# Designs tried in a protein design run: peptides against a protein of PDB entry 6JX3. Part 3

Target 1, 85 residues: chain A of PDB entry 6JX3
Amino acid sequence: AEFRLRPEISVAQTDYGMVLLDGRSGEYWQLNDTAALIVQRLLDGHSPADVAQFLTSEYEVERTDAERDIAALVTSLKENGMALP

## One batch from the design tools (peptide; made by RFdiffusion4, then SolubleMPNN)

Design b1_p8_5_s2 (from b1_p8_5 with H1P A7T)
Fold by OpenDDE base, seed 5:
Structure b1_p8_5_s2 (fold): chain B 85 residues (1-85), chain A 8 residues (1-8)
Amino acid sequence: as target 1 above (85 residues)
Amino acid sequence: PFAGTLTV
C-alpha cells in the first residue's frame, strides 16, 4: 500500500529537522534524521523494500534492522494519526 | 541512526 500522510498533516523543514504538524490539534512531531529520510523516500513513492535497501547501502544499517525500523515507524505514524492506514 | 519520534 502507498504511504500517505493524513490530509490535516503538514510537513515543515526546520533548523532542527523534519516536523509533522497536525493542523487540527496543533500537535507536532519532530523526526530525527533517519526517520525523516524514511518518510521522505516513502512519500516520494519508494517502497519499504526500496528504503531498506537504501539504508543498508548508504548508512551502514543492517537489512533486518532497516526493515524493522521502517515497519515500526510506519506503524507509529499511523497510530499517532499522521499517516493514513 | 535508528528512526525515532518526539512529541513536542
Scores: peptide ipSAE 0.556, ipTM 0.902, DockQ to the pose 0.177
Fold by OpenDDE base, seed 3:
Structure b1_p8_5_s2 (fold): chain B 85 residues (1-85), chain A 8 residues (1-8)
Amino acid sequence: as target 1 above (85 residues)
Amino acid sequence: PFAGTLTV
C-alpha cells in the first residue's frame, strides 16, 4: 500500500531538521534525521523493505531492528493523525 | 503548538 501523509499535513525543513505541520490544528512534530529519512523514502514510493535495506547499508543497524523501527514509526504516524491508514 | 519529537 502507498504511504501518504494526510492532506492537512505539510513537510518543512528547518535548521533543526524535518518538521511535520498540521495546517488545521497548528500542531507540529520534529523528526530526527533517521525518522526523516524513513518518511522521505516512503513518500518517494519505496516500500518498508526497501527502506530497511537502505538503513542497513547506510547505518550500522541490524535488518530486524530496521524493520521494527520502520513499522513502529509508520504506526505512530498513522495513530497520531499524520499519515493515512 | 509543538506536539512532540519522533525519533528512530
Scores: peptide ipSAE 0.672, ipTM 0.943, DockQ to the pose 0.955
Fold by OpenDDE base, seed 1:
Structure b1_p8_5_s2 (fold): chain B 85 residues (1-85), chain A 8 residues (1-8)
Amino acid sequence: as target 1 above (85 residues)
Amino acid sequence: PFAGTLTV
């Protein structure tokens, strides 16, 4: 299924990196560069498998590590109310 | 308010 942010979530680029803002609660989360990269690619329509391949090829991350990191991040985004289930 | 940092 398509990875999507919840309607109330906005993406902002700051001097410190990508930020996700909940327009209802005012809560915001700072993403490190790797997390931001994953989110951007997922939002662009790439599958988790695509993202894992990208990380392995561009950043020399082990495939199993990439897959685990992507899954963990997606879970966090859903649990924190940023991504749709 | 700041809610946290997500890192990979």
Scores: peptide ipSAE 0.672, ipTM 0.943, DockQ to the pose 0.938
Fold by OpenDDE base, seed 2:
Structure b1_p8_5_s2 (fold): chain B 85 residues (1-85), chain A 8 residues (1-8)
Amino acid sequence: as target 1 above (85 residues)
Amino acid sequence: PFAGTLTV
């Protein structure tokens, strides 16, 4: 299914990297560059499989590791109230 | 302060 942020979540690019901000609570989360890259590609409409292929070519990681990393990140984003289920 | 950090 399509990956989407919750409507109250906004994205900011800061000197410390990508930040996701909850406009209701004021809570915000920092993403490292790899996490940010995954989120950006998912928001652009790439599938998790597309992103996994991208990571394997960019970072020389195993496909299974890339898939696991993406799944874990997506789960975290949903559980922490940033992404829609 | 950040609520947390997501790292891959």
Scores: peptide ipSAE 0.595, ipTM 0.922, DockQ to the pose 0.867

Design b1_p8_6_s1 (from b1_p8_6, 4 letters changed)
Fold by OpenDDE base, seed 1:
Structure b1_p8_6_s1 (fold): chain B 85 residues (1-85), chain A 8 residues (1-8)
Amino acid sequence: as target 1 above (85 residues)
Amino acid sequence: PYKGTISV
């Protein structure tokens, strides 16, 4: 299934890194660099498997760790009201 | 308002 942000969520780049902003509530979340990279690639249309391969090849992350991290991040984004189910 | 940092 396609990864998508909720329509009220926008992406901003700040001095502190990527931020996701809820335009309705004004709430915002900061992403660390790895989380931001994953979100960027998912939004670009890459599958979780593609992203896992990218992390293993570019950043020396173990495949199982990459897969777990991506799944956990996606779950967090959905639970925090940033990504569509 | 700031809600927190999401990290991987």
Scores: peptide ipSAE 0.714, ipTM 0.947, DockQ to the pose 0.929
Fold by OpenDDE base, seed 4:
Structure b1_p8_6_s1 (fold): chain B 85 residues (1-85), chain A 8 residues (1-8)
Amino acid sequence: as target 1 above (85 residues)
Amino acid sequence: PYKGTISV
């Protein structure tokens, strides 16, 4: 299914990297550059498979590692209340 | 408040 952030979550680009802000609670998380890249591509409509291929082709990340990283990130974003289930 | 850094 489509990856989407919860409506109350805003994306901000800062000098320190991507930040996800919960407008209701005021809680925010910083993403490192690789996490931000994955989120950006997912939000742009790329599938996890697309992102995995991108990481393998552009950053020479092993496919298994890419898939693991994407899955873990998506899970964490959902569990932290940032992404819709 | 800051909750932490999510990294991959």
Scores: peptide ipSAE 0.713, ipTM 0.946, DockQ to the pose 0.941
Fold by OpenDDE base, seed 3:
Structure b1_p8_6_s1 (fold): chain B 85 residues (1-85), chain A 8 residues (1-8)
Amino acid sequence: as target 1 above (85 residues)
Amino acid sequence: PYKGTISV
């Protein structure tokens, strides 16, 4: 299924990196650079497999590790109320 | 408020 943020979540770029802000509650999370890149590519319509391939080429990360990292990140974003289930 | 950092 398509990866999407919840409608109340906004993306902001700061000097410290990407931030996801809940406009209703005022709660926000900071993403590190790798997490931000994954989110950006998923929002652009790339599949988790596409993102894994990207990470293996951009960093020296093993494919299996990239896949697990992406899956864990997506789960975290859903559990923290930022991404749609 | 700030909730935390999500990292990979």
Scores: peptide ipSAE 0.720, ipTM 0.947, DockQ to the pose 0.956
Fold by OpenDDE base, seed 2:
Structure b1_p8_6_s1 (fold): chain B 85 residues (1-85), chain A 8 residues (1-8)
Amino acid sequence: as target 1 above (85 residues)
Amino acid sequence: PYKGTISV
């Protein structure tokens, strides 16, 4: 299924990293660089499998760790009201 | 308001 942000969520690039802002509540979250890279690729239409391959090839992350990290991140984004289920 | 940092 397509990874999508909720309609009220906007993405901002700051000097401190990627920020996800809820336009209704004013709440926002900072992403570290690795999380931001994953989100960027998912929003660009890459599958979780694509992203896992990217992390293993570019950042020397073990495949199993990459898959787990991506799944955990997606879950967090959904549970924090940023991504659609 | 700031809610926190999401890290991988």
Scores: peptide ipSAE 0.715, ipTM 0.947, DockQ to the pose 0.945

Design b1_p8_6_s2 (from b1_p8_6 with S1P V5T)
Fold by OpenDDE base, seed 2:
Structure b1_p8_6_s2 (fold): chain B 85 residues (1-85), chain A 8 residues (1-8)
Amino acid sequence: as target 1 above (85 residues)
Amino acid sequence: PYRGTLSV
């Protein structure tokens, strides 16, 4: 299943980094650069496995750590109402 | 309003 944002969520780039804005509530979250990179790649259609491989190759993150970090981020995005289940 | 930062 593809990773998708909820329809009310907008992506914005700011001087401080990527933000996800809920257009209905006005609530927004900032992402650090690594989190933003993960979200961008998932939205582009890359699988979590693709992203994990990317992190291991580009940032010298251990594969298991990359997989856990991606899973945790996706869970947070879903629980905070930003991503579709 | 700002809700926080998500980081990896």
Scores: peptide ipSAE 0.662, ipTM 0.941, DockQ to the pose 0.956
Fold by OpenDDE base, seed 4:
Structure b1_p8_6_s2 (fold): chain B 85 residues (1-85), chain A 8 residues (1-8)
Amino acid sequence: as target 1 above (85 residues)
Amino acid sequence: PYRGTLSV
């Protein structure tokens, strides 16, 4: 299934990096640059496999590490109420 | 409020 944010979540680009804001609760999370990159690519329609390949090819991240990090991030986004299940 | 930083 496609990766999507919950409708109440807004994306903001700040001087400190990418921020995800819950418009209902006012809660927000900051993402570091790599996390932001992953989210951006997922939102653009790339699969987790696509993103893993991108990280391995462009940033020389080990494939296993990329896959783990992507999965963990997606899980966090879902559990924190930012991404749809 | 701030909930935290997600990092990879």
Scores: peptide ipSAE 0.665, ipTM 0.940, DockQ to the pose 0.941
Fold by OpenDDE base, seed 3:
Structure b1_p8_6_s2 (fold): chain B 85 residues (1-85), chain A 8 residues (1-8)
Amino acid sequence: as target 1 above (85 residues)
Amino acid sequence: PYRGTLSV
């Protein structure tokens, strides 16, 4: 299934980076630039494999590390109520 | 309120 944010979650760009805001609770999370890049590409319809390839080309990151980082981030987003299961 | 930072 495609990666999607929960309906109540909004994306905001701030001077400090990308923020995910829950419009119901007012809770928000800040993403560092790499996490933001991953989320942006997933929301654009790229697969985790696509994103891993992108990270290995953009940064000096091993493929296996990129895959683990993406999986961990997606899990965190789901567990913290930002992404749909 | 702020909950935290997600970093990769």
Scores: peptide ipSAE 0.667, ipTM 0.941, DockQ to the pose 0.960
Fold by OpenDDE base, seed 1:
Structure b1_p8_6_s2 (fold): chain B 85 residues (1-85), chain A 8 residues (1-8)
Amino acid sequence: as target 1 above (85 residues)
Amino acid sequence: PYRGTLSV
């Protein structure tokens, strides 16, 4: 299914990188560059498989590691109330 | 408030 942020979540670019802000609570999370890249690609409609391929080709990450990292990040985003289930 | 950094 399509990866989507919760409606109350906004994306902002800061001097420290990409930030996800909860407009209701004011809580925010910083993403490192790789996490930001994953989120951006998912939001653009790329599948996790697409993103994994991208990471392996661009950053010389092992495919299995890329897949695990993407899955872990998505899980964190859902658990922290940033992404829709 | 800041909740943390998510990193890959």
Scores: peptide ipSAE 0.656, ipTM 0.940, DockQ to the pose 0.952

Design b1_p8_6_s3 (from b1_p8_6, 3 letters changed)
Fold by OpenDDE base, seed 2:
Structure b1_p8_6_s3 (fold): chain B 85 residues (1-85), chain A 8 residues (1-8)
Amino acid sequence: as target 1 above (85 residues)
Amino acid sequence: PYRGTISV
């Protein structure tokens, strides 16, 4: 299943990094650069496995750590009402 | 309003 944001969530790029904005509530979150990178790649249609490989090759993150980080981020985005289940 | 930073 593809990773998708909820329809009320918008992505914005700021001088300080990527932000996710809930257009209904006005609440927004900033993502650090690694989180933003993961979200961008998932939204582009890459699988979590693709992203994990990317992190291991480009950022010298251990595979197991990459997989856990991606899973934790996706879970967080779903639980915070930003991503669809 | 700002809710915080999501980080990896």
Scores: peptide ipSAE 0.717, ipTM 0.946, DockQ to the pose 0.944
Fold by OpenDDE base, seed 1:
Formats: C-alpha cells, sequence, structure tokens
Structure b1_p8_6_s3 (fold): chain B 85 residues (1-85), chain A 8 residues (1-8)
C-alpha cells in the first residue's frame, strides 16, 4: 500500500534537516538524514524495496539493514501519529 | 513544540 502522512502532518525543510509538523498540536519532529531520505522516497511513490535498493547502492548500507531501517521507521511514524496505518 | 529526533 501507499505510504502517506496523516493530513494534519506537514513536511518542512530546515537548517536542521527535514521536519514533520503536526498542524493541530504544533508538535514537530526532526528527522535525521537517513530517515528523511526514506520518507521522501516513500512519499514520492517508491516502494520499500526501491528505497532499500537505493540505500544499498548509494550509501553502502547492507540490504538487510536497509530493509529493517525502513520497516522500523514506517512503524515509528505510524505509532507516533504521523503516518496513516 | 519540539518533540525530538526521529533517526534511522
Amino acid sequence: as target 1 above (85 residues)
Amino acid sequence: PYRGTISV
């Protein structure tokens, strides 16, 4: 299924990196570079497999690690109310 | 308010 943010969540680019902002509460989270890359690619319509391949090829991350990282991030974003289930 | 850093 397609990865999507909740409608109240906005993406902003800052000097500290990508930020996710909850427009209802004003709460925001900063993403580190790897997390930002994953989120950006997923939002662009790339599959988790595509993202894993990207991380493997461009950042020399082991495939298994990339897959785990992506899954963990997606889970976290859903559990923290930023991404749709 | 800032809630923290999400990192991978």
Scores: peptide ipSAE 0.721, ipTM 0.946, DockQ to the pose 0.924
Fold by OpenDDE base, seed 4:
Formats: structure tokens, sequence, C-alpha cells
Structure b1_p8_6_s3 (fold): chain B 85 residues (1-85), chain A 8 residues (1-8)
């Protein structure tokens, strides 16, 4: 299934990095640059496999590490109520 | 409120 944010979640680009804001609760999270990159690519329609390949090819991240990090990030975003299940 | 930093 496609990766999507919940409708109440807004994406903001700030001087400090990408921020995800819950418009209902007022809660917000800051993403570091790598997390932001992953989220951006997922939102653009790239699959987790695409993102893993991107990280391995462009940032020289080990494939296993990339896959782990992507999976953990997606899980966190879902558990924090930012991404749709 | 701020909930934290999500990092990879």
Amino acid sequence: as target 1 above (85 residues)
Amino acid sequence: PYRGTISV
C-alpha cells in the first residue's frame, strides 16, 4: 500500500528541518535530514525498496541498514499517529 | 506541543 500521512498532518519546511504538525492536537515532530529524505521520497510515491536503493546508491548506506531504518521510521510515524496504517 | 525529533 502507498505511504500516506493522516489528513490532519501537515508538512512544513523550516530552517531547522522538516516538521510534521498535527493540526488537531497541536503536536509536532522534527525530522532529521535523513528521516525527512525518506519521508519525502515515500510521499512522492517511491516504494520502500526504491528508497533503500536510493540510500545505497546515493549515500552509500548499507542495504540492510537502509531497509531497517526505513521500516523503523515508517513504524514510528504510524505509531505516532502521523502516517496512515 | 513539541513531541520530539524523529531521526534516522
Scores: peptide ipSAE 0.720, ipTM 0.946, DockQ to the pose 0.943
Fold by OpenDDE base, seed 3:
Structure b1_p8_6_s3 (fold): chain B 85 residues (1-85), chain A 8 residues (1-8)
Amino acid sequence: as target 1 above (85 residues)
Amino acid sequence: PYRGTISV
């Protein structure tokens, strides 16, 4: 299934970086630039494999590290109630 | 409220 945020979660761009806001609770999280990049590409429809390739080519991240980072991030977003399961 | 930073 495609990566999707929960309906109550909105994305905001701030001077400090990307923020995810829960419109119901008012809770918000800041993403660092790498996390934001991954989320943006996933939301645009790229697969985790696509994102891993992007990180290896654009930022010289090792493939295995990229794969683990993406998987960990997706898991965190789901566990924190930001992404749909 | 702020919940924290998610980093990779």
Scores: peptide ipSAE 0.720, ipTM 0.946, DockQ to the pose 0.935

Design b1_p8_6_s4 (from b1_p8_6, 5 letters changed)
Fold by OpenDDE base, seed 1:
Structure b1_p8_6_s4 (fold): chain B 85 residues (1-85), chain A 8 residues (1-8)
Amino acid sequence: as target 1 above (85 residues)
Amino acid sequence: PFKGTISV
């Protein structure tokens, strides 16, 4: 299924990195650079498999680690109310 | 408010 943010969530770039803002509550989360990269690629329409390949090729991350990190991040974003189920 | 950092 397609990765999508909830409608109330906006993306912003700050001096501290990528931020996700909930426009209803004013709550916001900072993403570290790797998390931001994953989110950006998923939002651009790349599959988790595509992103895993990208991480292994570009950033010398082991495939298994990349797959686990992507899955964990997606789960966290859903559980924290940022991404649609 | 700031909720925290999501990191990978």
Scores: peptide ipSAE 0.721, ipTM 0.948, DockQ to the pose 0.932
Fold by OpenDDE base, seed 2:
Formats: sequence, structure tokens, C-alpha cells
Structure b1_p8_6_s4 (fold): chain B 85 residues (1-85), chain A 8 residues (1-8)
Amino acid sequence: as target 1 above (85 residues)
Amino acid sequence: PFKGTISV
């Protein structure tokens, strides 16, 4: 399945980090740099498996931890109304 | 409004 943001969500790059803004409500969330990297790669069409491999190879994250973190992040984005189910 | 930080 393709990872996609909801149509009302926009991405902004700020000096403090990546921000996701809901254009309807004005609510916004900040992502830390690791979360931002994951979201960026998913939006570019990389699979969760691709992202997990990226984290293990580039940031010395254990594979199991990477997979869990990615899954948790995706779930959070969906539950917070930012990503499509 | 700001809702919080999502971190990994």
C-alpha cells in the first residue's frame, strides 16, 4: 500500500524541523529529524522495508528496532489524522 | 495550534 498524507495536510520545512500542518483546523505537528527522514522516504515511494534497511545501514539502528519504529510512526500519523489509512 | 512533537 502507498503511504499518503491526507489532502488537507501540508509539509513545511522550518529551522526547527519538519512540520505537518492541517489546513482546515490549523493544527500542526513537529517531527524530529529521524521521524522526518522516515516520512520523507515513505512519501518518495520507499517501502517500510526500504526505510528499515536505510536506518540500519546509515544510522546504526538495529533492524528490529527500525521496523518497530517505522510501524509506530505510521500508526501515529494515521491516528493523528495526517496520513490516509 | 501546535499539537506536539512526533519523535522516533
Scores: peptide ipSAE 0.714, ipTM 0.948, DockQ to the pose 0.950
Fold by OpenDDE base, seed 4:
Structure b1_p8_6_s4 (fold): chain B 85 residues (1-85), chain A 8 residues (1-8)
Amino acid sequence: as target 1 above (85 residues)
Amino acid sequence: PFKGTISV
């Protein structure tokens, strides 16, 4: 399934990193750089498997850790109303 | 203020 943000969510690049803004509620979330990297790649059309491979190859993250991190992030984004189910 | 911070 394609990873997509909800239509009311905007992405902003700030001096402090990526921010996701809900245009309806006005609430916003900060992402740390690793989370932002994952989101960026997913939004660019890379699969979670692609992202996991990227993390293992470029940042020497263990595959299982990468997979866990991606899954947890996606879950968080969905639960917090930022990503489509 | 941010509602929260999402970190990996």
Scores: peptide ipSAE 0.624, ipTM 0.919, DockQ to the pose 0.846
Fold by OpenDDE base, seed 5:
Structure b1_p8_6_s4 (fold): chain B 85 residues (1-85), chain A 8 residues (1-8)
Amino acid sequence: as target 1 above (85 residues)
Amino acid sequence: PFKGTISV
């Protein structure tokens, strides 16, 4: 399924990295650089498999670890009200 | 402050 942010969520690039802002609540979350990279690629239309391949090739992450991390990240974003289910 | 940090 296509990864999408909830309508009320905005992406901001800050001096402290990528931030996701909930325009309704005013709450915001910081993403570390790896998380931000994953989110950016997903939002650009890359599949989780594409992202996993990217991580393995560019960051020397084990494929299984990459897949697990991507899945966990997506779950976190959904659970924290940032991504659509 | 951030509500939290999402980290991989």
Scores: peptide ipSAE 0.629, ipTM 0.920, DockQ to the pose 0.845

Design b1_p8_7_s1 (from b1_p8_7, 3 letters changed)
Fold by OpenDDE base, seed 1:
Structure b1_p8_7_s1 (fold): chain B 85 residues (1-85), chain A 8 residues (1-8)
Amino acid sequence: as target 1 above (85 residues)
Amino acid sequence: SPAVAAAR
């Protein structure tokens, strides 16, 4: 399934990092640089597996840890109303 | 928010 943001969510780049803003509620979530990178790649159409491979090539991280963190982030974004189910 | 790991 394709990772997509909800239609009311806007992406903003700030001096402090990437922010996802809910235009209806005003709620927002600031992503750290790793989370931002994951979201960007997923939105570009990369699979979680693609992203995990990418992360392991850029950072000192095990594949299983990358996969777990990607899954956790996706779950959180869905639960927080940022991403479509 | 996941940190994953530091850059090498």
Scores: peptide ipSAE 0.054, ipTM 0.703, DockQ to the pose 0.036
Fold by OpenDDE base, seed 5:
Structure b1_p8_7_s1 (fold): chain B 85 residues (1-85), chain A 8 residues (1-8)
Amino acid sequence: as target 1 above (85 residues)
Amino acid sequence: SPAVAAAR
């Protein structure tokens, strides 16, 4: 399934990095650079597998670790009300 | 993972 943000979530690029803002509650989350990269690529239509391959190419990270990190991030984004289930 | 995280 396509990774999507909830409609009330806005994406902002700040001097401190990528931020996801809930326009209804005012809650926001600051993404670190790796998380931002993952979110950007998922929103661009890349699969988690694509993103894992990308991460292993850019960083000294094993494929399995990249996959786990992506899955954990996606889960967190859903649980924190930023991404659609 | 601290390497892949979101924070308030």
Scores: peptide ipSAE 0.061, ipTM 0.743, DockQ to the pose 0.062
Fold by OpenDDE base, seed 3:
Structure b1_p8_7_s1 (fold): chain B 85 residues (1-85), chain A 8 residues (1-8)
Amino acid sequence: as target 1 above (85 residues)
Amino acid sequence: SPAVAAAR
């Protein structure tokens, strides 16, 4: 299934990193650089498997850890109302 | 808390 943000969510780039802003509630989430990279690649249409491969090539991280982080992030974004189910 | 080890 395609990863998509909810329609009320905007992406902002700040000096402190990527922020997801809910334009209705005003709630926002500051992403760390890893989370931002994952979200950006998912929004660009890469699969979680693609992103895991990318992370292992860029960082000293094991494939299993990358896969777990991606899954946890996607779940969190959905549960926190940022991404569509 | 998505976090990775050091960048290569």
Scores: peptide ipSAE 0.054, ipTM 0.691, DockQ to the pose 0.035
Fold by OpenDDE base, seed 2:
Structure b1_p8_7_s1 (fold): chain B 85 residues (1-85), chain A 8 residues (1-8)
Amino acid sequence: as target 1 above (85 residues)
Amino acid sequence: SPAVAAAR
């Protein structure tokens, strides 16, 4: 399924990292650089499998670890109201 | 998650 942010969510690039802001509530979440990279690639239309392959190629991480990180991040963003279910 | 931190 396609990864999408909720319509009320805005993306901000800051000197301290990427931030997702809920324009209705004012709640926001700061992403570390790896999470930001994952979100950016998913929003660009890459599949989780594509992103996992990218991470294993660019960083010294195992495929299983990359897949787990992506799944955990997507789950948390959905649960925190940032991404559509 | 260490990848996502609540800021507010």
Scores: peptide ipSAE 0.057, ipTM 0.722, DockQ to the pose 0.083

Design b1_p8_7_s2 (from b1_p8_7, 3 letters changed)
Fold by OpenDDE base, seed 4:
Structure b1_p8_7_s2 (fold): chain B 85 residues (1-85), chain A 8 residues (1-8)
Amino acid sequence: as target 1 above (85 residues)
Amino acid sequence: DPAVEAAR
């Protein structure tokens, strides 16, 4: 249930946004600001429900859309080898 | 919308 990055993944802040770097393969992925915000909050221990509420309160995002976006992002991060299953 | 972009 806890969202966690794989141990080989490092987080970096750049002028262009958050980057996730795989220290083994050298692959890196840039997150846009919305994705970075979601990841940051999940890593801070917020639940997906907490994050969805945050998005709906802070931005013009419907709850259902926020939930879908979070789920899709988490799935992508797992499938791309950035997050633990 | 959240997005992840391959940079390398």
Scores: peptide ipSAE 0.425, ipTM 0.901, DockQ to the pose 0.079
Fold by OpenDDE base, seed 1:
Structure b1_p8_7_s2 (fold): chain B 85 residues (1-85), chain A 8 residues (1-8)
Amino acid sequence: as target 1 above (85 residues)
Amino acid sequence: DPAVEAAR
């Protein structure tokens, strides 16, 4: 299914990186550069497989590591109330 | 590694 942020989540770009803000709770989370890249690509409609291929080719990350990292990030975003299930 | 960090 399509990766989507919850409707109350806003994206901000800061000097320190990408931030996700929950407009209802006031909680906000900073993504490191790798997480931001993954989220951006997913939001642009790339599949997790597309993102994994991108990471392996661009950053010489092992495929299995890329897949695990993407899955873990998506899980975290869902658990922290940022992404839709 | 990707990371999400609470900012508050």
Scores: peptide ipSAE 0.416, ipTM 0.900, DockQ to the pose 0.078
Fold by OpenDDE base, seed 3:
Structure b1_p8_7_s2 (fold): chain B 85 residues (1-85), chain A 8 residues (1-8)
Amino acid sequence: as target 1 above (85 residues)
Amino acid sequence: DPAVEAAR
């Protein structure tokens, strides 16, 4: 399924990296660079498999670790009300 | 290691 942010979530770039802002609650979350990269690529329509391949090329991570990291991040974003289920 | 930190 397509990864999408909830409609109330805005993306902002800051001096400290990518931030997700909830326009309704006013809550916002700072993503580290790895999380930001994953979110950007998923929003651009890349599959988790595409992103895992990209991460293994960009960073010193094993494929299995990249896949687990992506899955965990996506789950967290959904559970924390930032991404649609 | 991806991370999300509450900024508020």
Scores: peptide ipSAE 0.422, ipTM 0.901, DockQ to the pose 0.078
Fold by OpenDDE base, seed 2:
Parts: C-alpha cells; structure tokens; sequence
Structure b1_p8_7_s2 (fold): chain B 85 residues (1-85), chain A 8 residues (1-8)
C-alpha cells in the first residue's frame, strides 16, 4: 500500500529538521533525522523494504532493527493522525 | 532510532 500523509498535513524543512504541520489543529510534529529520512523515502515511493535495505547499506543497522523501526514509525504516524491508514 | 515529538 502507498504511504501518504493526510491532506491537512504539510511538510516543512527547518534548521532543526523536518516538521509536520497539522493545518486543522495547528499542531507541529518534529521528526528526528532518521525519521525524516524514512518519511522522505516513503513519500518518494520507496517501499518499506527499500527503506530497510537503504538503512542497512548506508548505516550500520541490522536488517531486523531497520524493519522494526520503519514499521513502528509508520504506525506512529498513522495513530497520531499524520498519515492515512 | 526514528522519533516523532510534539513540537508545539
């Protein structure tokens, strides 16, 4: 399934990293650099498997850890109202 | 680890 943000969510790049803005509530969500990297790649159309391979290749992260982290992040983004189910 | 925090 395609990863997509909810229509009310916008993305901004700041000096402190990627921020997601909820245009309805006015809430801001700060992503750390690892989360931002994952979100950027998912929004560009890469699969979670693609992202996991990328993380294991570019960083010394175990494949299983990368897969778990990506899944947990996606779940959080959906549960916090940022990404579509 | 990836993290998302409420910033405002």
Amino acid sequence: as target 1 above (85 residues)
Amino acid sequence: DPAVEAAR
Scores: peptide ipSAE 0.429, ipTM 0.903, DockQ to the pose 0.080

